# Ledger of designs, part 221: peptides against a protein of PDB entry 5JXT

Target 1, 319 residues: chain A of PDB entry 5JXT
Amino acid sequence: SLLPKKEINVYIGMSEMQVKWYQKILEKDIDAVNGAGGKRESKTRLLNIVMQLRKCCNHPYLFEGAEPGPPYTTDEHLIYNAGKMVVLDKLLKRIQKQGSRVLIFSQMSRLLDILEDYCVFRGYKYCRIDGSTAHEDRIAAIDEYNKPGSDKFIFLLTTRAGGLGINLTTADIVILYDSDWNPQADLQAMDRAHRIGQTKQVVVYRFVTDNAIEEKVLERAAQKLRLDQLVIQQGRAQVAAKAAANKDELLSMIQHGAEKVFQTKGAFGTMAEKGSQLDDDDIDAILQAGETRTKELNARYEKLGIDDLQKFTSESAYE

## One batch from the design tools (peptide; made by RFdiffusion4, then SolubleMPNN)

Design b2_p25_7_s2 (from b2_p25_7, 13 letters changed)
Fold by OpenDDE base, seed 4:
Structure b2_p25_7_s2 (fold): chain B 319 residues (1-319), chain A 25 residues (1-25)
Amino acid sequence: as target 1 above (319 residues)
Amino acid sequence: MITDEDLEEIRERMKEMLEELKKKK
């Protein structure tokens, strides 16, 4: 029988470089963030800020002129300048030592480019699929990964490209490097490994930048998923249609953690304490804290009815 | 970004899932 998947949110602090870039993004549009500009900031402007903040949470090198150079060389700086890469680097070493194989999903093809450079730098053998990958090349990559005795450890996928009904049950670990705004896209990504033919316990690690926009993206995705479940149970499809982020919700999401980011001189959390020198005990602590916070998050939404979820989306816009 | 198109696709998928659940009863 297929074992239930274990899902763990991994809450990760920003590197010093990420904090600096996060500050710079907020400062550039501070009038929009503070709501103080007498011009009604467009929903489009807020969405652009959210997009830049999500890039920062993934990797600062997603910004032009952020990468150290010339010369542009792949080195340890690719890892230590992004909190998610520091955790990923340690986690992949454990996963490999356990004889597991891993799917890594992202929303951003440009992040997969960084992850390819990382894989080459660490000597990890990988496959890649994104939105631009031809159908034949997708089949070839899947077959190469799934073949008996495959030396491919990592499969890099964009979440949407991985959603296309493919079987990757030869992997038992799923890393969501970032989250989709649609929780169903992430579930579909997990279902590539968590499917009939899986013989191992599937573990899903969802990376979430702590005290940043991604925490609010995760909360919103969890709210939506619970609402979708309740709508399915009640047969009332009309309730789900109103969940488009309003302007005030987007503003609240942008403001989340902004004060702490402005007050911080350096990295966040474990990144401030240890930087790139995370050991095995630090990873265990991060995973344990993540498991606790994941249970708390789920318990918060499991108790909510449709009316409560509708109120909570409105009240979180005023806090 | 959840586009209006993404919301419509989700609505269609939910409709399909609801129809499949109705066929299994």
Scores: peptide ipSAE 0.007, ipTM 0.283, DockQ to the pose 0.030
Fold by OpenDDE base, seed 2:
Structure b2_p25_7_s2 (fold): chain B 319 residues (1-319), chain A 25 residues (1-25)
Amino acid sequence: as target 1 above (319 residues)
Amino acid sequence: MITDEDLEEIRERMKEMLEELKKKK
């Protein structure tokens, strides 16, 4: 029988470089945040800010001129300049040591480029598929990864490419490096490993930049998922939960953590305390804290009815 | 490279933004 998947949100602090870039993004578009211009233009500008903040949460090298150089060389700076990479680096070492294999999903193909450079730098053997990968090359990559005795440890995927119904049950670990706005896309990604043919306990690690935009993306996704579940259970017509965030929701999401980012001169949380020098106990503490916060988040939404969830989509603009 | 001076300017502008946003709540 297929075991239930274990899902853990891994809350990660920003590196100093991420904090600097996060501040720069908020400053650059301050007039758009203040609501200068027409409602429609303001929404487009806010969406652009959200996209840049999500890039920052993933890796600062997603911005032009952020990478140190010339010379442009892959080194430890690729890891320590992004909180998610620091945690990923330690987690992958543990996953490999236990004889597991891992799927890493991102919304951003350019983040997969950074992860390829990382894999080469650490000597991890990998496969990759994204939205641009030809159908034949996707089949070849899947077959290479799923091959009995495959030496491919990591599969790098865009979440969109993972939606194609592919079977990757030869992996037992899933890392969602970022979250989709549609929680169903992330579920479909998890279902690449968590399906018929899986023989191991599937564990899903969802990376979430703490005190930043991604925490609000996660909350919104969790709310939507709960609403979808309740609609299915109650047989109510799809309350067309307005699929697109309104201006006020986007503004609230951008404002979340902005005060702390403003006040912070260095890195956040464990990145401030330990930097890249996370030990095994630090990783265990991060995972345990993440498991607790994941349970709390789920319990918060499990208590809410349809009417509460509909109100929260309107009132979350005021908190 | 963002200088320490650039960071201070960014902080001042962010402070102003946050104060304006608090007035709209």
Scores: peptide ipSAE 0.017, ipTM 0.457, DockQ to the pose 0.034
Fold by OpenDDE base, seed 3:
Structure b2_p25_7_s2 (fold): chain B 319 residues (1-319), chain A 25 residues (1-25)
Amino acid sequence: as target 1 above (319 residues)
Amino acid sequence: MITDEDLEEIRERMKEMLEELKKKK
């Protein structure tokens, strides 16, 4: 029988390089945060800041001129300069040892390029699908991954490209390297592994940069998911979930953790203490802390009704 | 709910913080 999926938010500190770039992004557009400019212009600038901060949370090499070089060679710097890569590197080693296979989802095709370089560097055999992948190449990649005795350990997917009805039940681990603004897109991604034909316990690891904008992206996604569930349950089709964040919501998201980021001279959390030298006990501690915070997050929204969620405003770091 | 006044206070606090950081560099 299909076991219920286990979902764990994995809260990950920024590397020193990520902190520096996160500060630089906030400093560059501080006038937009201060409300300089017209309402429409300021909202567009805030959306751009949000997108840059999300890129920073994924990997600093998503920025032009961030990669160290010349020479531009893949090395351990690709891993230690991003907190998510440090955790991913240790987690993949564990996943491989247990005889599991893994789907890695991201919103960003350019992050998949970094993950390809990483896979080559570590000697992991992989498949890839994104929004630009031709239909025939998608079929070939899926078939190559799903074939009996496939040596492909990793499947790299953009969340939206992976959402299109494909069966990947030959994987039992799902890593959401980042989150979609629409929680249904992430659920559809998980359902590539968690469906009829799965024989293992599916585990979903959602990477979340701690003390950063991604916590607010996650909260917003959780609010929307709960609202969608309640609307379905109550048959009330008319709850137009305000799909687009307003200016104040975007500003609150940008401000979340900003003060602590500015005060930080190094990395955050476990990245400050151990960096790339995380051991198996550190990973277990991160996963256990993540499981606790995941339960707390879910319990917060399970208590809310439709009327509460409609009135729910994003808390800033200053509320 | 963050008021317009609360948002202005946060903006001023962020300016002060950035100015302090510029002095420490």
Scores: peptide ipSAE 0.013, ipTM 0.410, DockQ to the pose 0.073
Fold by OpenDDE base, seed 5:
Structure b2_p25_7_s2 (fold): chain B 319 residues (1-319), chain A 25 residues (1-25)
Amino acid sequence: as target 1 above (319 residues)
Amino acid sequence: MITDEDLEEIRERMKEMLEELKKKK
């Protein structure tokens, strides 16, 4: 029988470089961040800030001129300049030692480019599929990954490209490097590994930048998922329609952690304490803390009814 | 850039998925 998947949110601090870039993004649009811009705060402007902050949470090299060089060579800086990469690098070593195989999903094809460079740098054999991958090349990549005795350890996918009914049950680990605004896209990504034909316990690691916009993206996604589940259970399809973040919700999301980011000199959390020198005990502590926070997050939304979830979307804009 | 169009596309995909999930019940 297929074992239930385990889902763990992995809360990760920003690197020093990420903090600096996050500050720079907020400072550039400080009038919008402070709500002082009034008439100047277009929803489009706020969405742009959100997108830049999400890029920062993923990797600072997603910004033009952020990569150190010349020389423009892949080195350890690719890892230590992004908190998610530091955790990923340690986690992949553990996953490989366990004889597991891993799917890594992102919303950003440009992040897959960074992950591809990382795979080459570490000597990890991988496959890749994104939105630009030709149909024939997708089939070839899937077949190459799924073949008996495949030496491909990692499959890099955009979350959207993974949605196409692909069977990847030869992997047992799923890493969501970032979250979709639609929690169902992430579920569909997980279901590439967690389906009929899977023989192992599927474990899903969702990377979440701590004290940053990604926590609010996650909370919103969790709230929406719970609302969707309740709507399906109660047959009330009309309730799901208020899915687009309003300006106040976007502003609240942008403001989340902003004060701490402005006050912080250097990296956050475990990244400040150990940076790239995270050991196996630090990873275990991060995973344990993540499991606890995941249970707490789920427990918050499991207790809420449809009416409460609809109110919470309005109240979270005022806190 | 997440556009209003991207958000609407996500909304439409969700609607479709909700409709598919209803058909499976």
Scores: peptide ipSAE 0.000, ipTM 0.257, DockQ to the pose 0.016

Design b2_p25_7_s3 (from b2_p25_7, 11 letters changed)
Fold by OpenDDE base, seed 3:
Structure b2_p25_7_s3 (fold): chain B 319 residues (1-319), chain A 25 residues (1-25)
Amino acid sequence: as target 1 above (319 residues)
Amino acid sequence: MVTEEDLKEIQEQMKKMLEKLKEEK
């Protein structure tokens, strides 16, 4: 029988480098962040800021001139300069010791490039599929990964490319390195491992940068998912999917945690305390805290009806 | 619900904080 999937949001602090780049992004567009740009602040400008902040939450090397060099060589700096990589590095070691296999999803093909460099650096054997992967190469990668006795530990996928109906039930762990704005895309990604033919408990780890824009991306996705569920249950097909975030919603998302980011010298949370020296107890604490916050997040939306969710204004960054 | 006035006050605080951070560099 297929066991229900376990979903855990893993809340991760920014590295010192991420904090510096997050500050730099906010400072560059401070007039837009402060709403001072008035009528000249296009929704497009705010969307660009959101995209840069999401890149920062994933990895600072997604920015031009962020990678230390010359020489431009893969080293431990690839890990310690991104909070998500520090947690990923420890988590993958645990997953491998358990005899599990893992799917890693991202929205960003350029993050998969960083993850390839990481896999090579750590000696992890992997497969990759993204939006540019040819159909034949996708089939070959899937077949190689699913092969009995495959030595491929990791499958790297873009969320949208990995969502294309493929079966990856030979993996039991799913890492969402980032989240899609559409929660259905993430569900479709999870369902690559969580299908008929799965013999293990599927566990989904959703990485979320703490005190950053990604918390608001997650909240918005959770609201949408609950609304979609209620629409299906009540047969109310007419509830238009909540329109794309308005200007004020985008501004509130950008402002979320910005003050604390500006006040922070160094890294956030466990990244400030331990950095790359996370042990198994630190990982267990992060996972337990994440499980608690995941339950609280879900419980917040489970109490809401369709009419409440339609009226639900994103709590301001200051509530 | 943060009022437009509350948002302006926060914006002003953020500006002052950014100015202080620039002076400390």
Scores: peptide ipSAE 0.015, ipTM 0.407, DockQ to the pose 0.069
Fold by OpenDDE base, seed 5:
Structure b2_p25_7_s3 (fold): chain B 319 residues (1-319), chain A 25 residues (1-25)
Amino acid sequence: as target 1 above (319 residues)
Amino acid sequence: MVTEEDLKEIQEQMKKMLEKLKEEK
């Protein structure tokens, strides 16, 4: 029988470089929002801020001129300048040592480019599929990854490209490097490994930048997922889940952790304490803390009814 | 429903907070 998947949110502090870029994004957009007119333009601006902050949470090199150089060489800086990469680097070593194979999903094809550079730098054999990958090349990559005795350790996928019904049950670990606004997209990604033909315990690690926009993205996704489940269970198909964040929700999301980001000199959390020198005990502590917070998050939403979830989308904009 | 005015106020509060945090550095 297929074992239930284990899902763990991995809460990760920003690197010093990420904090600096996060501050710059917030500062720039405060000035941009002060300057211009109507309600629609302001929502588009807030969406742009959210996208920039999400890029920052993923990797600062997603910004033009952020990569150190010349020379533009892949080195340890690719890892230590992003909290998620520091954790990924240690986690992949453990995953490989245990004889597992891993799917890494992101919303951002440009992050997959960084992850390719990382794979080459670490000597990890990988496959890649994104939204631009030709159909024939997608088939070839899947077949190469799934072949008996495949030496491909990592499969890099955009979440949407991975959602297209492919079978990757030869992997048992899933890393969601970022989260989709639609929790169903992430579930569909997980279900590439967690499907008939899987023989191992599937473990899903969801990377979440702590004290940043991504916590609110996660909360919103969890809330939506719970609402969708309750709507199905109660037969209330007409409860249109508020599909798009309103302006207030976007602003609350942008504000979340902003004060702490501005007060912080340097990196956050374990990144401030250990940086790239995370050991196996530090990873275990991060995973254990993540497992606890994941249970707490789930327990918070499991207690809420449809009406509470609909209100909470409005009230969490005021806290 | 956060009005455009409420957003301006929040932005102004964030700006003041940012300015205060810059002055404390």
Scores: peptide ipSAE 0.012, ipTM 0.371, DockQ to the pose 0.057
Fold by OpenDDE base, seed 4:
Structure b2_p25_7_s3 (fold): chain B 319 residues (1-319), chain A 25 residues (1-25)
Amino acid sequence: as target 1 above (319 residues)
Amino acid sequence: MVTEEDLKEIQEQMKKMLEKLKEEK
């Protein structure tokens, strides 16, 4: 029988470089962050800020002129300048040592470019699929990854491109490097490994930048998923219509952790303690803390009814 | 960015998936 998937949110701090860029993004459009401006222009500005903050949480080299150079060379700086890369680098060593194979999902094709450079730098053999990959090349990449005795350790996918009904049950580990605004897209990504034909325990690691925009993205995704489940159970199709974040919700999400980021000198959260020098015990502590926080998050939403979830979305806009 | 169109497509996919799960019972 297919074992239930184990899902763990991995809460990760920012590198010093990420903190500097996160501050710079918030400062660049401070009037929008403070809610100043006209109704239409303000929502578009806030959505752009949210997008830039999510890029920062993924990797600072997603910004033009952020990468050290010339010369533009792949080195250890690719890892230590992003908290998620530091954790990924340690986690992949464990995954490989245990004889597992891994799917890595992101919303951002440009992050997959960075992950390709990383794979080459570490000598990890990989496959890639994104939104631009031709149908024939997708089939070839899937077949190359799934073949018996495949030397391909990593599959790099954009979440939406990986959602297209493909079977990747030859992997048992899923890393969601970032989260979709739609929790169903992430579930569909997980279901590429967690499907009939899987013989191993599927483990899903969801990377979340702690005390930043991504924590609020995760909360909203969890709220939506619970609402969708309850609507399905109760047969009430009408509740799903208000799913787009309003201006005040976007503002609250941008403001979350902003004060702490501005007060922080150097690295943030888990990256402040050991930075790139995380050992195996530190990774175990991060995973254990993540498992605890994941259980707490799930327990918070499992107890809520439709009426409670509708109230919660309104109250979090006024704090 | 998830558009209103993306949300409709998701709702439609969920509806189709629920219909399939009902037909497999």
Scores: peptide ipSAE 0.000, ipTM 0.264, DockQ to the pose 0.030
Fold by OpenDDE base, seed 1:
Structure b2_p25_7_s3 (fold): chain B 319 residues (1-319), chain A 25 residues (1-25)
Amino acid sequence: as target 1 above (319 residues)
Amino acid sequence: MVTEEDLKEIQEQMKKMLEKLKEEK
C-alpha cells in the first residue's frame, strides 16, 4: 500500500545578501509599501513587489548585477548567499547517503538554472524539465531518470511542468524550493513521486523563508487548500472563487517582516548563528522545528470553517 | 541577468494571476 506522504515545512533565514536585497526592494517602492502614497497604488505594482520579494527569498542572483564578478565563476558563494541553498546543500548530502533520489520543484525556471550550476559544481547528476522543454525531451528525461540503475540523483522541475501527470515514483524525496499561490499546483508536484508504484516513504520538504513574504504565501496557500477541501466536502463550489488577494492583503503580505528586515544588520535566524557552517545537528534542529511549526499551522486551519476562513482572510490583513 | 524570458514569465504569471483575479470578480 502507498504510505501517506510526510510533509515538513523547512523555515530558513535569509543570508546577509538576501537581507540587503530584500531591504533594497522594499526601499525602492517604500511609498507603496507604507501605503503613504494617497494615489491608489495599482494592484499590479504590489504584485510586482511580491514577485521581487519571492525572487529574493529564492536566490539573490535572480537579480541583474547581484552575482559577484567578473570573473563569473560558480563557487561556494552560490550556496552561502542564499539561505535555501545552504540548507539544500546539507540536505542533499543526507538524502544521497540514505540512497534516496530527489525531485526539486520551483516556480522559477531561472532558479533551475542556478540549481543546474549548483549540481555541476557539486558533481550531482541530474535531469531537468521546465515549461519550455519539448514533449519528446520531457519523455527522454523522465525515462532516463526512471531507468533501472539510473545514475541521475536529482530531477529539477518547474512546478508547472511537474503538473503534467508524469510518473517519477523512482524518487522518494520531494523538495519544494518555493511555494505556489495555488496549493493544488504543489500537491500535483508531490503526486509525481507520491503515486501508485512508489515503494518508499515519500517525504516532502517545503522551503519557506522565515520572517518574509513566503510565510504569508504559505499561509494563504494553506487557507485556500482548507477552503477547497471544505468546498469539496460540502458541495459548495461557489465559495472557492474569492481567494484572490486584494490590494490590502497584498500590502499586508509585503509588510510582513519588513520592519524586522529593515532593523537587521546581517543574516537572519539560523543563517545569522551558523551561516554556511550548518552541521548535521543544526539541520536536525531546523527539520524538527519545521515539523512542529507545520503541525501548528495545519492545526490552526483544520479548526476553521468556511465562514471563518473567509473572515480570516480579512483579519490576517491587520495582524 | 533578468532575461526577456524571465520578464515574460513574470508577466505571464502576473497576467494569469490578474486574469484569475478578473474571472473571480
Scores: peptide ipSAE 0.000, ipTM 0.254, DockQ to the pose 0.025

